# Peptides against a protein of PDB entry 7BDX: the designs that were tried, part 314

Target 1, 212 residues: chain A of PDB entry 7BDX
Amino acid sequence: EMGAAACTLLWGVSSSEEVVKAILGGDKALKFFSITGQTMESFVKSLDGDVQELDSDESQFVFALAGIVTNVAAIACGREFLVNSSRVLLDTILQLLGDLKPGQCTKLKVLMLMSLYNVSINLKGLKYISESPGFIPLLWWLLSDPDAEVCLHVLRLVQSVVLEPEVFSKSASEFRSSLPLQRILAMSKSRNPRLQTAAQELLEDLRTLEHN

## One batch from the design tools (peptide; made by RFdiffusion4, then SolubleMPNN)

Design b2_p28_6_s4
Fold by OpenDDE base, seed 3:
Structure b2_p28_6_s4 (fold): chain B 212 residues (1-212), chain C 212 residues (1-212), chain A 28 residues (1-28)
Amino acid sequence: as target 1 above (212 residues)
Amino acid sequence: as target 1 above (212 residues)
Amino acid sequence: LLEEFLKKQRELEEKIKELIEKALEALS
């Protein structure tokens, strides 16, 4: 309980750039993010066994951890830190996104996807994520999610790859062949305006790249 | 482990006034400080039984909690919040300071005393603390501590009471009769310059009040 | 671990493809 409360407060204040700088300016940042990855992994592994109540202190704690990572990645120095010094955490997030089934831990998936998107603003981060083994299959898996918010953040991450020629040129053939284009097209007809717009924009971007 | 790490980071960033405002601006502050008091109490109660290793994750967690309270109390809005909305936490700190033996949990005692001193900067806080049942006996108990840093912060708290006529006038006779003046005099001869100065200043203040 | 991950991902992709196809057929 106390851990979840403390972590939730840390999540809340980490929305400030100055707080992110303070977190990273300490010698404890590396250890914190290392333990963060391990904790998130342990939580996700526990879900395959006992039905952990999604409203448990453990769930709140892990959500707060994912939120902290997201907020850190929203800041330039935070992205630099994660991409250079905490790659294991990024690998863990990618793995956990693959281990979770469609409809499972939706809120956590959204936060993890937001963190990856924020990291993708850094070209080095985008390269690291997109060149990760199984990245394209992971996108396909995540686009199968019934949750509109999960799908939205996956589409945003895909768009980040598509909009960067240095990254997209390396995997253009695989992206075109392995992305569920029919699913993305279905999303462009969604009643959710955010999902609809993101899917439509991505389809337009993909079409533009076919003619170039 | 993760809880201690998160709480330690929150402690570090709470040294900023803006972070304190952010903590208090959320609807979670009341719950956080309520659980904080309970957690600190549980920890101190556990010390009478099994020798909890002072270097345990539990110890670090409780130290970080006490540090957060101290940093919150260092800011005007934080003092106002604690004195108005978290009196139970202040009562808990006073109780825990009484329950700990001389030489026991020195670092925690220092942080708790610092938090009380910071609260005492607010006149309402000073009144609340000084009018607490057993406050004078508690000062006597704490001045028996062999640790110079504990004694220093006790003397600072006593000085805060002595320097406020509205508070001191109510308890002047009890303070004069129940303070270990010989112990304070011995502290004025300490080789520790901070302790020496604090004891000397307090003795001068007490003498000045005898002639008025 | 990577091979097991990739294998699990392929199996899941096949299951989801089947589910999407069934859902699309039901809408049509």
Scores: peptide ipSAE 0.015, ipTM 0.658, DockQ to the pose 0.019
Fold by OpenDDE base, seed 1:
Structure b2_p28_6_s4 (fold): chain B 212 residues (1-212), chain C 212 residues (1-212), chain A 28 residues (1-28)
Amino acid sequence: as target 1 above (212 residues)
Amino acid sequence: as target 1 above (212 residues)
Amino acid sequence: LLEEFLKKQRELEEKIKELIEKALEALS
C-alpha cells in the first residue's frame, strides 16, 4: 500500500521537467528503471491466472510506474536516458504490449504506448523501437484492441514511423503488407472524433508515400 | 524493493520547494501522510523481535519516508499542512521516538527529530509538539542516547522551545526541574564541536531566562 | 540478456502470428 502511494506521488510530480532532471541526475535512476521493468513484467504475468481487480493497489502501483516512464520520456534528457541507458525497459514495454490480450489492462496499455510515442520523438528512439523484432506484428495485435484509446495511441506511434523517411523507407513494403489497413479504415469511420482524425491522417500519409 | 526505490527517489526530489508544493497541491497527499505514520509504526514494532538488518529494503523505505516528512516540514506550506491536516503523523513520530531505545535506529531518530524541529519553526507547530503529553520525559529519554547526532537534534528542539517566550513561560518550571541539566552540561564538554556548541548555547539561554 | 530478450521477442512474434491466424479464421 505505501509503495503504491509513494509511487503515485512520484508519478504526479514527474510532470515537471525539473523533477525529471532531478531523478535522472541522481545515482539511483538506473536501479529504479531496472526494477521498473521487472515489476511491470511480474504484474502482467500474474494476470493470466486470477483476475486481479483492476483497482488493486498492485495495479495502481504499476500504472504509476508506467506513468513515470511516460513523463520521463516527455523530456529530451529523459528520452536520451531511456534510449542510451535503459533499453531493457523499452524492450520490456514492447514485450508486455504483446503479452496483454485485446481489452486487457487498457489503462496500462495506454500509458506504455504513450511512453513509446514519447521515445519516438527521438530519432534514435524511433529507430530502436521500429527495428525491434516483431514490431509490425505487434502493431497489428494492438490495433485489434476494442478500446478506442489504445487504438488511438497505436495510430500515433505508427504515424511517427511514417513521418520519418529514414525509418519508413527501410520497412515501407512490410508496413504496407502487414498493417491492418482495413482496420485503420474502419477506425477512420469511428464516432470517436480523435480516433477518426488520427486514422484518416495516417491513411492520407500512407497514400502520399505510395505515390512517391 | 520497488517501493523502496520509488520512495527513495521521492525523498531526493522533495528537497525542492516546488516539489513539496506539487505533492501538497495534489489530492493524494492526505492518504500518503496517513499511511506514512502507520508504516513507520509497523516498522518500529517489528524491531523488538528479530534484529532487522539496518541495511534492509524495509529500513531504507522507512528512512525515505521520514526524509520526505523532514523535507516537507522544511517548507512553510508543508509545516502548515502537517500542523493543520496531519497531526496524527506528528503524534506518531513523537510516540516512535519514545518507543525506540537509546542507540536503536539512530538514523531514523535523527530524521524524525529533524522533522519535529522543522515543524517547530511554526509557532502553532511548536505549541502542538511542546504541549504533547509526556514531551519533557521524552526529551529526557532521547538525551540519554549515546549517539551524538541524536543528542544534537534533541538540543536543537529544546532550544526552539526555550527561544519562544510564549511557549517556555508556560512550562519553565517543568523544564528546569525535569530536563537532565547535568547531561546537557556533559554534552557541553563533548569533543564533538557541533554538540558542544549546541549544549553550551542552550545552557546559556536557560541561565538568561532564570534571571528574568 | 540480449540473446534471451531476442528469444522472447521471437516467441512473442510467433504467438502473435498464431493469434492473428486464429482471429482471421474466426472472421472468415
Scores: peptide ipSAE 0.016, ipTM 0.660, DockQ to the pose 0.019
Fold by OpenDDE base, seed 4:
Structure b2_p28_6_s4 (fold): chain B 212 residues (1-212), chain C 212 residues (1-212), chain A 28 residues (1-28)
Amino acid sequence: as target 1 above (212 residues)
Amino acid sequence: as target 1 above (212 residues)
Amino acid sequence: LLEEFLKKQRELEEKIKELIEKALEALS
């Protein structure tokens, strides 16, 4: 309980750039983020057996951890740190997104996707994520999620790749062949305006890049 | 492990006034500090049986908690919060300082004493602490500690009481009779310059108040 | 750690490919 509370507070205050700098400026940052990855992994691995109550202290703890990573990745120095010094955490997030079934741990998926999106703002981060083994299959897996918010954040991440010529040019053929374009098209007709807009923009970007 | 790491980071960043405001500005602050007291209490109660390794994750966690309280109490809004909304935590700290034996958990004692000192900067906090049942006996108990740093922080707290006429006048006779003046005099001759100075100043203040 | 991760990612890729194939078969 106390750990979850502490982590939740840390999540809340980490929305500040100065707090992120303070977190990263210490000698404990590396250890913290390494353990973060391990903790998130342990949580996801525990889901196969017990329907852990979504509101458990453990779930709250992991949500807070994912939120912290997201907030760190929202800042330039945080992105640089994650890409340079905490690649294992990024790898873990990618793996966990793959390990979770569609509809499973939706909130956690959203937070993890937000963190990856934030990392993708950095070109080095974008390259690292997009070049990860199974990245494109992972996008397909995640776009199969029934949750509109998960799909929205996946589309945002995909858009980050598509909007970067240096990255997209290397995998354009694979992206076009492996993205569930019909699913994305269905999302562009969604009643959810955010999802609709994101899907529409992505489809437009993809079409524009086919003609060039 | 993760909880201790998170709490340690929260401790570090809570040195900032803005972070303290952020911690207290949320609806989770009350819960956090209530659980903090309980956690600290549970830790101290566990010491009778197992010589918990001072470097255990649990110890680290409790140190971080005490550090957070100290940092919160260092700020005006934090002091007001503690005195108005988290008196149970203050009561717990006072109780734990009494429950710990001389030489036991020195670092924790120091942190707790620092927090009480910071609270004592607020007149309402000073009144609350000084009017607590067994406060003067507690000071005697704590001044018997073999650790110079514990004694230093006790002396600082005593000085806060002595320097406030509204508080000292109510208990002056009891303070004079119950304070281990010989022990404080011995501290004024300590080789530790900080302890020496604090003891000397306190003795001077006490002498000045006897003549008025 | 890197080798283990790469192995897991390859396994995931294979699993996802299998799922895609199954999904395509079901649509067909």
Scores: peptide ipSAE 0.017, ipTM 0.659, DockQ to the pose 0.018
Fold by OpenDDE base, seed 5:
Structure b2_p28_6_s4 (fold): chain B 212 residues (1-212), chain C 212 residues (1-212), chain A 28 residues (1-28)
Amino acid sequence: as target 1 above (212 residues)
Amino acid sequence: as target 1 above (212 residues)
Amino acid sequence: LLEEFLKKQRELEEKIKELIEKALEALS
């Protein structure tokens, strides 16, 4: 309980750039993010048995951790830190996204995807994520999620790749062959306006790049 | 482990006034400080059996909690919050200081005493603490501690009372009768310059007030 | 530690591929 409360407060204040700088400027950042990855991994591994109630202290704790990572990744120095010094955490997030079933832990998925998107704002981060083993299959897996918010954030991440010629050119063939284009097309017909727009834009971007 | 790490980071960033305001401006502050008191109490109660290693995750967690309270109390809005909305926490700190034996949990004692001192900067806080049941006997108990830092922070708290005529006048007779003046005199001869100075100043202040 | 994580990612890739294949078979 107390850990969750402390972590929740830390999440709240980490929305400030100055707080992110303070976190990273300390000598505890490396350890914190190392343990963060381990904690999230342990949580996800525990899900195979009991439907941990989404409102459990453990769940809220992990949500707050993912939120902190997201807030750190929203800041330039935070992205640099994560990409240079916390790659294991990024690998963990990618792994956890693959381990979770469609519809499972939607809130956590969204937070983790937001963190990856924020990291992808940095070219080095984008390269690291997109070149990760199984990245494209992972996108396919995540796009199979029934949740519109999960799918939206996956589409945003794909868009980050597609909009970066240096990254996309290396994997263009694999992206075109492995992305579930029919699923994305279905999303472009969604009643969710954000999802619809994101899917439509991505399809347009992909078409434009096919002609170049 | 993760809770301790998160709490430690929160402690670090709470040294900022803006972060304290952010903590208190949220809807989680009341719950956080309520649970904080309970957590510290549970920790102290657990000490009667196993010498919990000072470096345990549990110990570090509680140290960080006490540190957060101290940092909050260092800020005007934080003092106001604690005095108005978290009196149970103040009562808990006073109780825990009484429950701990001389030489036991020195670091925690220091942090808790620092928090009380910071609260005492507010006249309302000073009144609340000094009028607490058993406050003067507690000071006597704490001044029996062999640790110079513990004693130093007790002397600082006593000084806060003595320097406030409105508070001291109400309890002057009890202070003069119940304070271990011989012990304070011994501290004024300490090799520790900070303790020596604090004890000397307090004795001088007490003498000055005896003549008025 | 990094090598272990990379190994896990490769294992995940294979698992995902298998799941995709099964899903495609079910749709055929």
Scores: peptide ipSAE 0.016, ipTM 0.658, DockQ to the pose 0.018

Design b2_p28_7_s2 (from b2_p28_7, 11 letters changed)
Fold by OpenDDE base, seed 5:
Structure b2_p28_7_s2 (fold): chain B 212 residues (1-212), chain C 212 residues (1-212), chain A 28 residues (1-28)
Amino acid sequence: as target 1 above (212 residues)
Amino acid sequence: as target 1 above (212 residues)
Amino acid sequence: SSTLEEELLRIDRYGAIEAREIEELWAE
């Protein structure tokens, strides 16, 4: 209980750039983010049997951790820190996103995807994530999720790749050969306006790239 | 481990006034400080047998909690919050300071005393603490500690009482009858310059009050 | 290495996402 409460408060205040700078300026940042990855991994591994109630202190704790990572990645210095000093955490997030089944831990998936999207604003971060083994298959796996919010954040991450020619060119062949076009087209007809817009924009971006 | 790390980061960033305002502006502050008191109490109660290694994650967690309380109490709005909304926490701190033996958990005692001192800057807080049952005996109990830093912070708290006539007048009779004068005189000869100065200043303040 | 200018362009176009509280995040 107390750990979750403290972590939740830290998440809330980490929405401030100054707080992110303070977190990263301390000598404890490396350890914190290392343990964060381990804690998230341990939590996801524990899900394989018990319907852990989403409202548990443990769940709240892990959500807060993922929220902190997202807020850190929202800041330029935070992205640089994660990309340079906490790559293991990024690898962990990618792994956990692959380990979770469609519809499983939707809220955590969204937070993790938001963190990766924020990291992808950093070109070095985008390169690192997109060059990770199985990245493209992972994107399509995540797009199979029944949750519109998960799919939205996947599409945003895909867009972040597509909009960077230096990154997209390396993966273009695999991307084009594996693209779940019918799924994205279906999303462009979604009743969820955010998902619909994101899918439509991505389709437009892809069409533009086919003409260049 | 993760809880202690998160709490330690929260402690670090809580040195900012803006972070304290953010903590208190949230709907979770009341719960956090309620659980804080319970956690500290549980920790101190667990000490009655095992030499809990001072470097344990549990110890670090409780130290961070006490540090957060201290940092919150360093800010005017934080003092007002503690005095109005978290009196149980203040009562808990007073109780725990009484339960700990001389030389036991020195670091925690210092942090708790610092928090009470900071609260005592608020006149309402000073009144509340000083009117707590057994407050004066508690001060003298704490002054029996072999640790110079504990004694220093006790002297500062005593000074905070003595310097407020409205508060001191209520307790003046009990204070004068129970004052460990020889102990304070001995501290005024301490090799620790901070302790020496604090003891000397308190003796001067007491002399001034005897002449008025 | 990523430049601040490149990051700002991407932020301006698509935004960085801050997850403040779980209750606020799920209200969208």
Scores: peptide ipSAE 0.049, ipTM 0.796, DockQ to the pose 0.040
Fold by OpenDDE base, seed 4:
Structure b2_p28_7_s2 (fold): chain B 212 residues (1-212), chain C 212 residues (1-212), chain A 28 residues (1-28)
Amino acid sequence: as target 1 above (212 residues)
Amino acid sequence: as target 1 above (212 residues)
Amino acid sequence: SSTLEEELLRIDRYGAIEAREIEELWAE
């Protein structure tokens, strides 16, 4: 209970750039983000056996942790920190996104995807995550999720890759060969306007790249 | 581990007024401070049996919680919140300060005393804590502590009471009859300059009140 | 390595996402 409450408050205040700077300016930042990754990993690994109620204190705690990571990654210095000093956390997020089944832990997936998207604003971060083993298959795995918000944030992450020529060129062949075009086309016709827009924009970006 | 780390970060950033406002501006503040009191109480109650290592994650967690309360109480809106909405927490802090033996949990005592001192800056807060049952005996119990920092913060809290005529007048008889004058005089000769100064100032304040 | 200017341009075009957006959207 108390841990979840504290993490929730920390998440709420971490939306401030000054708070992110304060978190990162301390000597405890490295340890915190290391434990964050371990905690998130332990939680996801526990899901295979006990159907932990999504509203458990532990679930709320992990949700708040993912929120903190997202808010840290929303700030330039936070992105730089994550990319330089917390790569293990990024690897953990990528792993957990792969380990979670479609429809499982949707809220957590969304936050983790948001964090990766924010990291992808940093070119070094984008390079790091996109060069991670199984990254492209992971994107398609996540895009198979029935949840519109998960799919939205996957499409945004895909767009971040596609819009960076230096990154896209390295994986363009695998990307083009495995692209779930029919799925993206279906999303471009979604009743969810945010998902619809994201899918349309990505399709436009892809068309532009095919002509160049 | 993770809870203590999160609380520690929250404590660190709570030194900012804007962060305190953000903590209190949420709908979760009441719940957080309620759980804070319960958590601190549970910890102190656990000490009678198992010598929990002072460096346990739980100890660090409770220490961080006390730090958060102190930082909240350092801000005007935080004091107002504690006095109006978290009186149970104040009662808990007073109780815990009484339940802890001399030399036990010194760091926690210091933070709790600092929080009460900060609350005492608010006149309503000062009235509330000073009118609490056993408050004067509690001050003397705490002043018997062998730790100079505990004694320092007790003296500061005593000074807050003495310097407010409206509050002091209500308890002046009990205060004067039970005042450990010899102990305070001994502290005024302490090798600790901070304790020495606080004891000297309090003695001067008391002398001024005897002439009025 | 990303420059601050490059990041700002990317944020301007695509936006960074704060976790609060999710709380508002999912209204627990």
Scores: peptide ipSAE 0.064, ipTM 0.799, DockQ to the pose 0.040; fails the geometry check
Fold by OpenDDE base, seed 1:
Structure b2_p28_7_s2 (fold): chain B 212 residues (1-212), chain C 212 residues (1-212), chain A 28 residues (1-28)
Amino acid sequence: as target 1 above (212 residues)
Amino acid sequence: as target 1 above (212 residues)
Amino acid sequence: SSTLEEELLRIDRYGAIEAREIEELWAE
């Protein structure tokens, strides 16, 4: 309980750039982000047995951790820190996104996807994530989720890859051969306006790349 | 482990006034400070049995909590919040300071005393603390501690009471009758320069009050 | 290495995502 409360407060204040800089400027940051990955992994592994209630203290704790990672990745120095000093955490997030089934831990998936998207603003980060083994299959696995917010953040991450020629060129063949076009087309007709827009924009970006 | 790491980071960033304002401006603050008192109490109660190692994750966690309270109390809005909305936490801190034996949990005592001193900068806070049952006996109990830093912070808190006529007048009779003058005189000859100065200043302030 | 300019261009196009409280994230 207390840990979840403290971590939730840390998440809230991490929305400030100055707070993120203070976290990263301290000698505790490396240890914190190392343990973060381990804690998130432990939580996801515990889900296969008992229906952990979505509103448990443990789930809230892990949500706060994922929120902190997202807010750190929202600023340039935070992205640089994650890509240079916390690659294991990024690997863990990618792994956990693959381990979670469609519809499972939706809120956590959203936060993890948001963090990866923010990391992808950094070109080194985008390269690192996109060059990870199984990255393209993982995107399509995640896009099969019934949750509109999960799908939205997957589409945004896909767009981040597609719009960077230096990155997209390396995976273009695999991307084109495996693209779930019908799924994306269906999303472009969603009643969720954010999902609809994201799917439509991605389809336009993909069409532009076919003509070049 | 993870809780202690997160709470330690929160403690570190709470040195900023803007972070304290962000913590207090959120809807989670009341719950956090409520659980803080309970957690600190649970920790102190657990000490009577097993020699909890001073460097345990649990001790570090409680130190971070006490550090957060201290940093919150270091600013005006934080003091106002504690005095108006978290009186139970102040009562808990006073109780725990009484429950701890001389030489026991020295670091925690120092942080708790620092928080009370910061609260005492607020006149409502000073009134609330000084009017607490057993306050004067508690000060003398704490002043019997073998640790110079504990004694220093006790003397500073005593000085905060003595220098406020509206507060001191209410307890002046009890204070004068129970004052451990020989102990304070001994501290004024300490090799610790901070303790020496604090004891000397308090003795001068007390002499001034005898002439008025 | 992404230059600050490259990051700013990406932020301007797509924005960075701040993870507000879960309640705020799902209220939108």
Scores: peptide ipSAE 0.029, ipTM 0.790, DockQ to the pose 0.040
Fold by OpenDDE base, seed 2:
Structure b2_p28_7_s2 (fold): chain B 212 residues (1-212), chain C 212 residues (1-212), chain A 28 residues (1-28)
Amino acid sequence: as target 1 above (212 residues)
Amino acid sequence: as target 1 above (212 residues)
Amino acid sequence: SSTLEEELLRIDRYGAIEAREIEELWAE
């Protein structure tokens, strides 16, 4: 209980750039983010047996950790820190997104995807994530999720890759050959306006890339 | 481990006024400080059996919690919050300071005393603490501690009471009758310069009050 | 290496996402 409460407060205050700088300026940041990845991984591994209630203290704790990572990645120095000093955490997030089943831990998936998107604002981060083994198959796996918010953030991450020619060129062949175009087209007709817009924008971006 | 790490980071960033405001502006602050008191109490109660290593994760966690309370109390709005909305936590801190044996949990005692001192900057806080049952005996109990830092912060808290006529007048008779004058005089001759100064200042304040 | 300017352009186009925005989305 207390750990979850403390971590939730830390998540809340990490929305401030100054707080992120304070977290990262300390000698404990490296250790914290190392343990964060381990804790998130342990949580996801524990799900294979017990239907953990989404509202459990453990779930809240991991949710807050993912939120902290997302907020850190929302800041330039935070992205640089994660990309340079916490690559294992990024690898863990990518792994966990692959290990989670469709419809499983939706809230956590959304935060993890948001963190990856924020990291992808940094070109080094984008390169690192997109060059990760199985990245493209992972995107399509995640896009099979029934949750509209998960799919939305997947589309945003895909867009981040597609809009960077230096990154997209490396994976363009695999991307084009495996693109779930029908799924994206279906999303462009979604009743969810955010998902609809994101899918439409991505389709427009893809069309632009085919003509160039 | 992760809880202690998160709480330690929260402690570190709580040195900022803006972070304290952010903590208190959230709907989770009340719950956090409620659980904080319970956690600290549970820790102290656990000490009766096991020589908990001072460097344990549990000790670090409680230490960080006490640090957070201290940092919150360092800010005006934080003091007002504690005095108005977290009186149980203040009562818990007073109780724990009484329950701890001399030489036991020195670091925790220091932080708890610092938190009480910071709260005492607020006149309502000072009144609340000083009107707590057994407050004066508690001060003398704590002043028997062999640790110079514990004694220093006790003297500072005593000074905070003595320097406020509205508060001191209510307890002046009990205070004068029970004052460990010889102990304070011994501290005024300490090789520890901070303790020496604090004891000297308090003795001067007491002399001023006797002549008025 | 990404420049701060390149990052800002990406933020301007697509926005950096703060985790607090999700609490509002899930409270509904």
Scores: peptide ipSAE 0.054, ipTM 0.793, DockQ to the pose 0.040; fails the geometry check

